# Peptides against a protein of PDB entry 1BH9: the designs that were tried, part 16

Target 1, 89 residues: chain A of PDB entry 1BH9
Amino acid sequence: FSEEQLNRYEMYRRSAFPKAAIKRLIQSITGTSVSQNVVIAMSGISKVFVGEVVEEALDVCEKWGEMPPLQPKHMREAVRRLKSKGQIP

## One batch from the design tools (peptide)

Design b1_p18_2 (made by RFdiffusion4)
Fold by OpenDDE base, seed 2:
Structure b1_p18_2 (fold): chain B 89 residues (1-89), chain A 18 residues (1-18)
Amino acid sequence: as target 1 above (89 residues)
Amino acid sequence: ELETLLDEMFDEYNAALS
């Protein structure tokens, strides 16, 4: 790993969705209260999902010969590629 | 642990929709 890559990993590891925000979001969809474990599970899977999208976007940025920070065009292309791979419905 | 939590989440989800 480069120092920059390691730093990004550490930032990712330290990041997390606020529990209250996730709970509110889920409940806005389900219309009912959800358990603590549901919030934890959804928070975890969401973090993994975001990480995968960002990783793909970084690959796109590199393949296009561009440098960070990531731009919307990188994110859009990343999502397109992940869809083509079947990783996003 | 995450897998177990996911199972619990889906069980709760299915119960709510049933």
Scores: peptide ipSAE 0.056, ipTM 0.609, DockQ to the pose 0.025
Fold by OpenDDE base, seed 1:
Structure b1_p18_2 (fold): chain B 89 residues (1-89), chain A 18 residues (1-18)
Amino acid sequence: as target 1 above (89 residues)
Amino acid sequence: ELETLLDEMFDEYNAALS
């Protein structure tokens, strides 16, 4: 990792979705209670998903010859590309 | 371990649909 990559990784590593919020969100969709492990799993998957989108956005930013921080246009293009690759629905 | 957690999630999901 470069110093910049390491810094981004550390910030990402320290970030997390609030368990209570995730639990409420899932339950609002399922209409029933969910276990703690389900909340943990869903939180982890969500974090990975966000990471993948950000990674793609950084690639877009680089390909466009631009420098961070990421802008909405990078995120929108990232999502479009991930959809075209079949990585997200 | 994520795989185990995912299995538990799917089990719970299927149970909820039954």
Scores: peptide ipSAE 0.049, ipTM 0.603, DockQ to the pose 0.025
Fold by OpenDDE base, seed 3:
Structure b1_p18_2 (fold): chain B 89 residues (1-89), chain A 18 residues (1-18)
Amino acid sequence: as target 1 above (89 residues)
Amino acid sequence: ELETLLDEMFDEYNAALS
């Protein structure tokens, strides 16, 4: 893969969601407390999800003949496409 | 590791709903 892809991978690898924020968010949705392992697992899944959305958004940006940085319109279109592909609800 | 955590998450989720 390209140097650009490698750089993105490294940035992605180093990124992480704040545990406390994720815990609060999950608890807000479930209405009850969750274990640390649930927070860790959900954080990982969320990271993968974000990665997939960003990858799709970059593809959208390219297909539209535009260049990064990604804009809200790219993200919105990415989500739409992923839904159409059945990759996200 | 992740697989194990996922299993625990699902178990906890199911237990909470039961």
Scores: peptide ipSAE 0.053, ipTM 0.604, DockQ to the pose 0.025
Fold by OpenDDE base, seed 4:
Structure b1_p18_2 (fold): chain B 89 residues (1-89), chain A 18 residues (1-18)
Amino acid sequence: as target 1 above (89 residues)
Amino acid sequence: ELETLLDEMFDEYNAALS
């Protein structure tokens, strides 16, 4: 890892979605109460999902010969590519 | 760990639908 990569990893590692917000969001979609474990699971899955999108976006940025920070165009292309790969619906 | 939580989540989901 470069120092920059390590720094990004540390920021990602320490990041987390607010539990209360996730719970409310899930319940607004399901129309019923959810358990603490469901909130934890969904929070983790969401974090992994964001990580995969960002990783793909960084790859797009690099392949386009551009430098960080990521821009909306990188994120849009990343999502398109992940859909094509079947990694996201 | 995540796999266990996912199993519990799906169990709860199925229970809610029944």
Scores: peptide ipSAE 0.050, ipTM 0.598, DockQ to the pose 0.025

Design b1_p18_2_s1 (made by RFdiffusion4, then SolubleMPNN; from b1_p18_2, 9 letters changed)
Fold by OpenDDE base, seed 2:
Order: structure tokens, then sequence, then C-alpha cells
Structure b1_p18_2_s1 (fold): chain B 89 residues (1-89), chain A 18 residues (1-18)
């Protein structure tokens, strides 16, 4: 991996969703209070999901011969590709 | 590249389901 790729990974690894926001979001869906462990688990899963989408979008950008930053068209195409692969419902 | 994060998330997920 290039230094740039490693740096992006480190930035991603250190990023996190606000716990309170995730808790509120989950509770808005479930209609009931959720435990800290549920919030932690969902936060982690969500982070991985976002990471995979962004990674796919970067691949799309590269394959189209374009340069960052990512644009909405890259994100839309990434989602389409991940759906076709069965990664996203 | 995301292997460590994926594994961590899965472990937390399994723990939450226990």
Amino acid sequence: as target 1 above (89 residues)
Amino acid sequence: LLEELIQGALEKYNAALS
C-alpha cells in the first residue's frame, strides 16, 4: 500500500460516529431504549459499512480515470456496484 | 485493509447478541 492509502486508513480507523447520535437513531427505529453494547455494535457495523462504500467509490473514481475528491456520481455508482455484488440489499 | 475493523465490529456484534 502507498503512504497515502495507509494515511487514509488511519484517519478512517480513528473516526467514529457520535454515540449519542447513534443511540437516538436506533431508538427512533426500534421505539425502545437500547443498551450501550447495542450502540457500540451498531456503531462499528455502520462504520465498516461506510468504509466499504467509500472504498468502492474510490475504486470507481479510479476506474473512470478521475481524481479525488469523491463526487456524488462516484457514490451512486459505488452503491449500484455493491448492490449487484450482493453486499448491499 | 478493513480487516481489523471488520473483526472488531463482528466481535462487538456477537457480544451484543449474547
Scores: peptide ipSAE 0.035, ipTM 0.600, DockQ to the pose 0.036
Fold by OpenDDE base, seed 1:
Structure b1_p18_2_s1 (fold): chain B 89 residues (1-89), chain A 18 residues (1-18)
Amino acid sequence: as target 1 above (89 residues)
Amino acid sequence: LLEELIQGALEKYNAALS
């Protein structure tokens, strides 16, 4: 766990989705209003999902002998790998 | 509800990256 990894984690930890935006997004999908707890839950799982994808993308970047920032090619490969592992649909 | 939302969001995100 390098200092760079720790710094990235801290930025990740401090980041958050705007609750109002998440609420509107969910409601646009469900067609009905949702509770605050649903917004919190979905915000949390969304953050975890983003974290997992970024983590995999960083691993791809490193394995390819490249340096941050992440590029679209890293994200695409990350998604492919996560699907292969069954971690995402 | 959550399962459907999560699945839908994941599928859309993956499609966007493809």
Scores: peptide ipSAE 0.032, ipTM 0.582, DockQ to the pose 0.066
Fold by OpenDDE base, seed 4:
Structure b1_p18_2_s1 (fold): chain B 89 residues (1-89), chain A 18 residues (1-18)
Amino acid sequence: as target 1 above (89 residues)
Amino acid sequence: LLEELIQGALEKYNAALS
């Protein structure tokens, strides 16, 4: 990987969803209180999901012969491709 | 590049569901 890719990875790794917000969101969906561990797990899974979508979008961008930053069209195509691969519903 | 994060998330997920 390139230095730029490494830098993006580092930024991604350091990013995180606000714990309180995630907890509220989960509870609004489940209708019940959730433990700290559930919040942590869901936050992690969500982060990975976003990361995979972005990674696919970067691949799309490159395959289209375009340069970053990513645009909505890259994200939309990424989602389509991931659905095709069965990686997302 | 995401292998470590994926593995960590899966471990936490399994732990949370156990």
Scores: peptide ipSAE 0.035, ipTM 0.610, DockQ to the pose 0.036
Fold by OpenDDE base, seed 3:
Structure b1_p18_2_s1 (fold): chain B 89 residues (1-89), chain A 18 residues (1-18)
Amino acid sequence: as target 1 above (89 residues)
Amino acid sequence: LLEELIQGALEKYNAALS
């Protein structure tokens, strides 16, 4: 991988959803308190999901001959493509 | 490049289920 890819990966890896917000969100759905490990796991899964969508959106943007920043149309198309590939529900 | 994050998430998920 290139240095640019590595830099993006590192920045992505360092990013995180606010733990308290994720905890509250999960609890609002489950109706009960959740452990720290559950919050960590769900945060990680969510981050991976966001990363996959963004990566697909960047690919869409490139294939359309457009330049960043990503626009809602890229994100919408990315979701459609990922669904068609069976990569997301 | 997402392999590390995916693997980490899976490990944490499995740990959370235990």
Scores: peptide ipSAE 0.036, ipTM 0.608, DockQ to the pose 0.036

Design b1_p18_2_s2 (made by RFdiffusion4, then SolubleMPNN; from b1_p18_2, 9 letters changed)
Fold by OpenDDE base, seed 4:
Structure b1_p18_2_s2 (fold): chain B 89 residues (1-89), chain A 18 residues (1-18)
Amino acid sequence: as target 1 above (89 residues)
Amino acid sequence: LLEELLQRALDRYNEALA
């Protein structure tokens, strides 16, 4: 990996969703209380999901011959492509 | 790299459901 890729990964790795917010969100959907482990698991899954979308968007940006930073059009196209691939509903 | 994170998340998810 390039230094740039490594730096992005490190920043991504260190990022996290606020646990309290995730807990409230899950509970608003399920209608029941959730354990800390569920919050941790869901936070991790959500983080991976965001990462996959961003990676796809970066690929879109590159394939379009454009340079970062990512723009909304890259994100929209990324989601479309991921849907077509069946990676997201 | 994301594959590793995904696996960790899945492991945590399975543990939470156990």
Scores: peptide ipSAE 0.033, ipTM 0.610, DockQ to the pose 0.036
Fold by OpenDDE base, seed 2:
Structure b1_p18_2_s2 (fold): chain B 89 residues (1-89), chain A 18 residues (1-18)
Amino acid sequence: as target 1 above (89 residues)
Amino acid sequence: LLEELLQRALDRYNEALA
């Protein structure tokens, strides 16, 4: 665990999806209004999901002997790996 | 670290569904 990793984590922790945007997105899918609690819950789950994908992508980048910033190829490989692990559908 | 956030998110999700 490096200082750089800690810094990234802190930045990640401070980040958040705008509630209004998430609400609109959910409602565009459900076709009905959703409660504030649903928005909060979904925002949290989504944030963790993104974090897991990025973390996997960083691992891919490192294993390929490459340096940040992450590229689409890292993200695609990360998704494939997470699917194979059953962590994402 | 992410696990803690995941658990909090899941708790909020379950709370919202309850």
Scores: peptide ipSAE 0.032, ipTM 0.604, DockQ to the pose 0.035
Fold by OpenDDE base, seed 1:
Structure b1_p18_2_s2 (fold): chain B 89 residues (1-89), chain A 18 residues (1-18)
Amino acid sequence: as target 1 above (89 residues)
Amino acid sequence: LLEELLQRALDRYNEALA
């Protein structure tokens, strides 16, 4: 990656979902209490998923000859392409 | 970089379930 891309990734890596909210969401599904490590792991997986969608959306934006910021149409197209490639269900 | 982040998350998940 370029220096600019690396800087954006670093800010992305430092971001996180609120742990309390993630814990409540998981527990609402499992029906039992979950450990802090499970919350951290699930939060990380969720963040990676968001990152993959955003990366695809940036590619869509570029291929359409458009400039940032990303718009809802880029995000919708990104999801469609990822599904077609079998990268998400 | 995202693959590395995913692998770390999976490792923590497996450790939590072990």
Scores: peptide ipSAE 0.035, ipTM 0.612, DockQ to the pose 0.035
Fold by OpenDDE base, seed 5:
Structure b1_p18_2_s2 (fold): chain B 89 residues (1-89), chain A 18 residues (1-18)
Amino acid sequence: as target 1 above (89 residues)
Amino acid sequence: LLEELLQRALDRYNEALA
């Protein structure tokens, strides 16, 4: 990886969803309270998921011969492709 | 790098559930 790639990754890595929101969401699904570590873990997983969708969308954009920024159609197509690949439910 | 992040997240998740 180049220094630039590493730098971009670092910026991405530093981003995070609000812990309180994630906690509430998880608890809404599980029906029980969750620990801080669970929130941290799920926040990371969620971030990676978003990143993967965005990366797929960028690929879609490129394959369609279009230029950034990403548009809703790219995101929709990305999700469709990821589903077809079995990468997301 | 994203995969590494995911793995770390999963590890923490498993630790939290253990």
Scores: peptide ipSAE 0.039, ipTM 0.621, DockQ to the pose 0.036

Design b1_p18_2_s3 (made by RFdiffusion4, then SolubleMPNN; from b1_p18_2, 10 letters changed)
Fold by OpenDDE base, seed 5:
Structure b1_p18_2_s3 (fold): chain B 89 residues (1-89), chain A 18 residues (1-18)
Amino acid sequence: as target 1 above (89 residues)
Amino acid sequence: LLEELVQGALDRYNAAAA
């Protein structure tokens, strides 16, 4: 793949969600306490999910004939498309 | 947007665990 794709992947690979923030956010959504292992697992799943959404969003941006950077509308459309494809419920 | 991403992850997790 291209140098640009490689650079994006390296940034993605090096990135991580703050554990405490993820824990708080999960608990805010679920209304219940979660274990450390759940936070770790969810952090990993979230990172993978972000990667998939960004990839789809880049495709959306291109198909709409728009230029970087990605905007929230691209991300939202990406999520919609992933749902329609059955990749996320 | 972050909440949507986390919710998506939660949905995947719950679907897989069901």
Scores: peptide ipSAE 0.043, ipTM 0.598, DockQ to the pose 0.071
Fold by OpenDDE base, seed 3:
Structure b1_p18_2_s3 (fold): chain B 89 residues (1-89), chain A 18 residues (1-18)
Amino acid sequence: as target 1 above (89 residues)
Amino acid sequence: LLEELVQGALDRYNAAAA
């Protein structure tokens, strides 16, 4: 590992989605109210997903010889790569 | 500051996607 990787992991680990925001987002999709347990579960899954995408995007950014902050093109490319690797559907 | 970076990246991603 590198100090940079460790630092990113620590910051990622400490990050969290606001429950209210997640609840509203889910309800906007489902069209109905959701329980607190659903919010908790979806929050965890979403955090893992975001973490994986961002990690891949950072790799893309570096491989392209570019510097942060991440741009939409990095995120899109990250998703493509993760799909090709079978890490996300 | 990864949290701020992630949020910024996501905001820009969403803005570009829609």
Scores: peptide ipSAE 0.025, ipTM 0.533, DockQ to the pose 0.088
Fold by OpenDDE base, seed 2:
Structure b1_p18_2_s3 (fold): chain B 89 residues (1-89), chain A 18 residues (1-18)
Amino acid sequence: as target 1 above (89 residues)
Amino acid sequence: LLEELVQGALDRYNAAAA
């Protein structure tokens, strides 16, 4: 448990998606307006998802013997691995 | 780290529901 890991945890814990942006995104997908509760629920689920992808990407970066910051190639590989593990479709 | 965050949220939820 390094200082770097703790810092990442704190940054993640305090991070949040802008509600207005999430609302617009959901509405672009559903085609209808959504309530605040829907935005809150989807924001939470999305944050967990992003956290899982980032954690996997950090693992990829380490396994490849590379140093931060994360690059698109790490994120792409993370998604592939999570799909392989059945964590995402 | 993610697990700790999720567990914290669950703990708060359970406490509120009790």
Scores: peptide ipSAE 0.024, ipTM 0.494, DockQ to the pose 0.033
Fold by OpenDDE base, seed 1:
Structure b1_p18_2_s3 (fold): chain B 89 residues (1-89), chain A 18 residues (1-18)
Amino acid sequence: as target 1 above (89 residues)
Amino acid sequence: LLEELVQGALDRYNAAAA
């Protein structure tokens, strides 16, 4: 890891989604109440997913010859590419 | 993007649970 990579990883590792918000969001989608453990698990999965998207977005930014910070267009393109690769639905 | 994130997580969760 480079120093920059380590810094990004630490910021990512320390980030978190608000549990209450995640719970409400899941319940709004499923129509059924969910347990705390489900919220925790879903939060973790979501965090991993964000990490994958961000890594792809960084690659997009670099390939486009652009400089940080990441912009919405990078994130959108990352999602499209991941879908195209079959890494996400 | 947030919607994509949540949906992706749900898909992975469901896949793992299956």
Scores: peptide ipSAE 0.056, ipTM 0.634, DockQ to the pose 0.050

Design b1_p18_2_s4 (made by RFdiffusion4, then SolubleMPNN; from b1_p18_2, 8 letters changed)
Fold by OpenDDE base, seed 1:
Structure b1_p18_2_s4 (fold): chain B 89 residues (1-89), chain A 18 residues (1-18)
Amino acid sequence: as target 1 above (89 residues)
Amino acid sequence: LLDELLQRALDRYNAALS
């Protein structure tokens, strides 16, 4: 991959969901307490999901011959394509 | 590019369930 892709990935990797908020959200759904490791794992899976959508959106933007930053239309098209590929429900 | 991060998350989830 390009240096630009690496730079974007590093910024993405350094971002994170607030653990306390995620813990409260999960416990609100399950009705029971969850461990720190469960919160970390669920946060990671959620982060990967966001990353996959953004990567698809960047591909859409490039294929349409447009320049960053990403726009809502790129994100919507990315979701449609991922659903078509069966990568998301 | 993101598959290693996903695998780490899954490993932590499995460890938490055991």
Scores: peptide ipSAE 0.033, ipTM 0.621, DockQ to the pose 0.034
Fold by OpenDDE base, seed 5:
Structure b1_p18_2_s4 (fold): chain B 89 residues (1-89), chain A 18 residues (1-18)
Amino acid sequence: as target 1 above (89 residues)
Amino acid sequence: LLDELLQRALDRYNAALS
C-alpha cells in the first residue's frame, strides 16, 4: 500500500460512531438493553463494514479511471459489486 | 488493513455474549 493509503487508513482508524447513538440503535432493534462491550463490538463491526464499502468504492473509482474524492456513483457501484460477490446482502 | 479491526470487534462481541 502507498503512504497516502496508509494516511487515509489512519484517519479511518481514528473515526468512531457515537456510542450513545449506537447503543440506542441496537436497543431499538433488540428491544433490550445492551452492555458497553456490545456497543463497542457493534461499533467496530459497523466501522469495518463502512471501511469495506469505501475500499470497494475506491477500487471502483480507480477502475473507472477517475480520481478521488469518492462520489455517490462510486458508492452505489461499490454496493452493487459487494452484493454480487455475496459479501453483503 | 481492516481484518484486525474486524477480528477485534468479533472478539469483543463474543466476550460480551459470554
Scores: peptide ipSAE 0.035, ipTM 0.628, DockQ to the pose 0.035
Fold by OpenDDE base, seed 2:
Structure b1_p18_2_s4 (fold): chain B 89 residues (1-89), chain A 18 residues (1-18)
Amino acid sequence: as target 1 above (89 residues)
Amino acid sequence: LLDELLQRALDRYNAALS
């Protein structure tokens, strides 16, 4: 890995969704209260999902011969590619 | 790069549903 890649990974690893926000979001969907473990699990899954999308977007950016920062067009293309790969619905 | 985090998330998910 390049130093830049490692730095991005470290920033990603340190990032986290606020538990309270995730709990509120889940409860808005389920209509009932959820346990702390559900919040933790969903937070982790969501973080991984975001990471995968961003990673794909960075790949798109590179393949298009462009430089960061990521733009909406990179994110949109990333989502399309992930859908075609069956990684997201 | 995300493998460890993915596995941890899956483990927590499975634990939460158990």
Scores: peptide ipSAE 0.030, ipTM 0.614, DockQ to the pose 0.035
Fold by OpenDDE base, seed 4:
Structure b1_p18_2_s4 (fold): chain B 89 residues (1-89), chain A 18 residues (1-18)
Amino acid sequence: as target 1 above (89 residues)
Amino acid sequence: LLDELLQRALDRYNAALS
């Protein structure tokens, strides 16, 4: 992969959802308290999900013959494609 | 690029459920 891809990957790896916010969000959905490990696991899964959407959007952008930065239309198309592939329900 | 992160997330998820 290119240096640009590597740089994006490094920034992606260093990014993280605030644990307190994720904990509150999960608890608002489940209606019960959750452990730290659940928060960590869910944060990781969510991060991967975002990453997959972004990667698909970058692919869409490239296939459309366009240049970054990503636009809302790329993200919308990425979601549609991931749904058709069964990656998103 | 996300293969390792996905696997780690799945491992943590499974560990949290056990």
Scores: peptide ipSAE 0.034, ipTM 0.620, DockQ to the pose 0.036

## One batch from the design tools (peptide)

Design b1_p19_1 (made by RFdiffusion4)
Fold by OpenDDE base, seed 3:
Parts: structure tokens; sequence; C-alpha cells
Structure b1_p19_1 (fold): chain B 89 residues (1-89), chain A 19 residues (1-19)
């Protein structure tokens, strides 16, 4: 890894979604209470998902000849491309 | 890969918890 890649990895590792917020969000969708384990698992999957979108968005930004920080347009395009590739529903 | 394995573990945990 380059220093920049390592720094991004470390920032990613240290980031986390608040459990209470995730629990509220899931319950608002399901309409029922969920266990702590479900919250933990969903938090992990969500973090992985965000990581994939951000990685794609960085690629979009580079391909468009632009520089970070990422903007909403990069995120929107990233999601579109990931859907096209079948990597996300 | 470690990435794929971790994802599978998380998915399985959710599935088991929702059963």
Amino acid sequence: as target 1 above (89 residues)
Amino acid sequence: STYGEELDRLINEISESLD
C-alpha cells in the first residue's frame, strides 16, 4: 500500500455507525424490534457497502479528471456504475 | 479473500438472528 492508501484504510477502520441510530433505522423499516446481533451485523455490512461506494466514487472522480474531496455527483455516479456492474442491487 | 469471508460471516449472522 502507498501511504495514501494506508491512511484511507486506517480512517475506514476507525469509522463506525452509531448502534442506536442503526437500530432505529432498521426498526423503522421492519416495524419490529431487532436484536443487538442484528444491529452489529447490519452495521458491519453497511460499513462494507459504504467502503465500496466510496472506492468507486474515487475512481469516478479520477476518471473525470477531478480531485478529491468527493462530491455528491461522484457518489451518484458511483452508485449508478455499481448497479450497472451488478455489484449492488 | 478476507474481505469476502468477513462479508459472508456478517450475512450469516443476520440470517441466523432473523430466523
Scores: peptide ipSAE 0.062, ipTM 0.637, DockQ to the pose 0.047; fails the geometry check
Fold by OpenDDE base, seed 1:
Structure b1_p19_1 (fold): chain B 89 residues (1-89), chain A 19 residues (1-19)
Amino acid sequence: as target 1 above (89 residues)
Amino acid sequence: STYGEELDRLINEISESLD
């Protein structure tokens, strides 16, 4: 990792979705209560998903010859590319 | 992929919670 990449990783690592919010969201969809382990698992995969999208967006930004911070157009293009690669649904 | 691996873990966690 470069120093910049390391700094981004540290910020990413320290971030987390609030458990209560995730629990409420899941329960609103399933119509029933969910266990703590399900909330933890869903929170984890959500974080990984966001991380992979951001990583792709940073690559898009670089390939377009632009500088951070990321813009909505980078995120939209990242999602498009990941879908075309079959990496996300 | 990392996402796919985490998805598998999630499926397993949900399955276990329903047993």
Scores: peptide ipSAE 0.070, ipTM 0.655, DockQ to the pose 0.043
Fold by OpenDDE base, seed 2:
Structure b1_p19_1 (fold): chain B 89 residues (1-89), chain A 19 residues (1-19)
Amino acid sequence: as target 1 above (89 residues)
Amino acid sequence: STYGEELDRLINEISESLD
């Protein structure tokens, strides 16, 4: 790991979606209340999902010979690649 | 994959909450 990579990893590891916000979001979609465990599970999968997309986007950025910060085009390409790999729906 | 595993956990949690 480079210092930059390590820093990104640590920041990611410490990051989390606010439970209240996630709960509200889920309930806005489901139209009903959800359990705390559902919120925790959704928070976890969301974090993993974001992490995978960002990681792929960083790879795209690098392969295109560009420098951070990530741009929408990197994110779009990342999602496309992950879908093609079957890593995300 | 990690994503897949977490997704499975999510599905299970939701299913259990609906039972």
Scores: peptide ipSAE 0.073, ipTM 0.662, DockQ to the pose 0.043
Fold by OpenDDE base, seed 5:
Structure b1_p19_1 (fold): chain B 89 residues (1-89), chain A 19 residues (1-19)
Amino acid sequence: as target 1 above (89 residues)
Amino acid sequence: STYGEELDRLINEISESLD
């Protein structure tokens, strides 16, 4: 890893969705209350999911011959591609 | 599973938010 890669990894590692927001979102979907552990787990899974989307978006950006930063169009295309591959719903 | 379905719904919500 380069120093820059390590820095980016550290930023990613430290990032997280707010627990309250995740809890509200989950409960909005399920219609029932969820435990703190569920919120923690879902927060982690969501973080991983976003990471996967971003990785795909970076690939899209590269394949389109464009340079970072990522734009909404890259994210949208990434999601479409991941769905077509069956990697995400 | 119920958990899997809930996860899928959450993922869909996040995915849609990117549009």
Scores: peptide ipSAE 0.041, ipTM 0.564, DockQ to the pose 0.053

Design b1_p19_1_s1 (made by RFdiffusion4, then SolubleMPNN; from b1_p19_1, 9 letters changed)
Fold by OpenDDE base, seed 2:
Structure b1_p19_1_s1 (fold): chain B 89 residues (1-89), chain A 19 residues (1-19)
Amino acid sequence: as target 1 above (89 residues)
Amino acid sequence: SPFGEEVARLIEEIARILL
């Protein structure tokens, strides 16, 4: 890694989705309140998942000969590819 | 933002699988 790449990785590692946002999102699906433990679990899983999607999206961006920042189209294609690879359901 | 909405959609998809 370059110093810049390492710095970005460290920033990502220290980042997290706000619990309130995750809670609201889950509750929008379930229609009921959820426990803190569910929010914590979902937060962790979501971070890992998004990380994998972003990694794939960066590859897509590069393969398409485009430059950052990532765009929604890269994310959509990444998800499609990961599904094809069986990485995500 | 469009990007944020895409991320939210992805998390929602995961939530539907896990919940």
Scores: peptide ipSAE 0.182, ipTM 0.741, DockQ to the pose 0.081
Fold by OpenDDE base, seed 5:
Structure b1_p19_1_s1 (fold): chain B 89 residues (1-89), chain A 19 residues (1-19)
Amino acid sequence: as target 1 above (89 residues)
Amino acid sequence: SPFGEEVARLIEEIARILL
């Protein structure tokens, strides 16, 4: 790995979704309140998941000959591609 | 798929929160 890759990893490692936002998102899906531990667990899972989607979206952006920043269309296409690859349900 | 579209929507929502 390069130093730049290490730096990017460090920035990613330090990134996190706000707990309140994760809690609201989960509750909007489940329709019920969730515990703090569930929020913590889902925060970690979501971080990894979104990271994978963003990586794919960057690839999509590049393949389409477009420049960052990512747009919603890149994210939508990324999810479609990951689903077709069987990487996400 | 319906799930894929929903996931994309949710990710976009999260992204907007973080921006």
Scores: peptide ipSAE 0.138, ipTM 0.719, DockQ to the pose 0.086
Fold by OpenDDE base, seed 1:
Structure b1_p19_1_s1 (fold): chain B 89 residues (1-89), chain A 19 residues (1-19)
Amino acid sequence: as target 1 above (89 residues)
Amino acid sequence: SPFGEEVARLIEEIARILL
């Protein structure tokens, strides 16, 4: 990774998903309220997962010869590649 | 935003696997 890519990755990794947003998302899936501990656990898992996708997406952007910032198409391609590698389900 | 929606989709996919 270039220094610029690493900087972007770190800035994204340092970000946090709003607790309320995660809670609402989980509730939309489960159909019921969830505990604070579940929200905390999912927040952590989501942060790590999205971080790995962003890392792959930065590589995709570079390989496609495109300039930042990342676009949704880079994220979609990253997920496809990670699935192909067996790194995500 | 389109980017935010993509991120939300990814989180939802993982949530469906784990929950």
Scores: peptide ipSAE 0.185, ipTM 0.744, DockQ to the pose 0.097
Fold by OpenDDE base, seed 4:
Structure b1_p19_1_s1 (fold): chain B 89 residues (1-89), chain A 19 residues (1-19)
Amino acid sequence: as target 1 above (89 residues)
Amino acid sequence: SPFGEEVARLIEEIARILL
């Protein structure tokens, strides 16, 4: 990895969605309270999922001949591509 | 943030699938 790639990885590794935000998000979907374990599980799953989308989005950005930072259009295209590959539902 | 909103939408979609 280049120093830049390593720095991005370290920033990703250290990042996390706030527990309160995840809890509120889940509750808005389910309409009921959720346990701490559910919040922890969803936090981890969400981080992995976002990581995969970001990786695909970086590939999209490169293939489009564009430079970082990523934009919402890259994320949207990444999701479409991952769906077509069967990597996400 | 448009980026944050997109991420939130994706998390919601995954949550609906898994929960």
Scores: peptide ipSAE 0.181, ipTM 0.741, DockQ to the pose 0.080

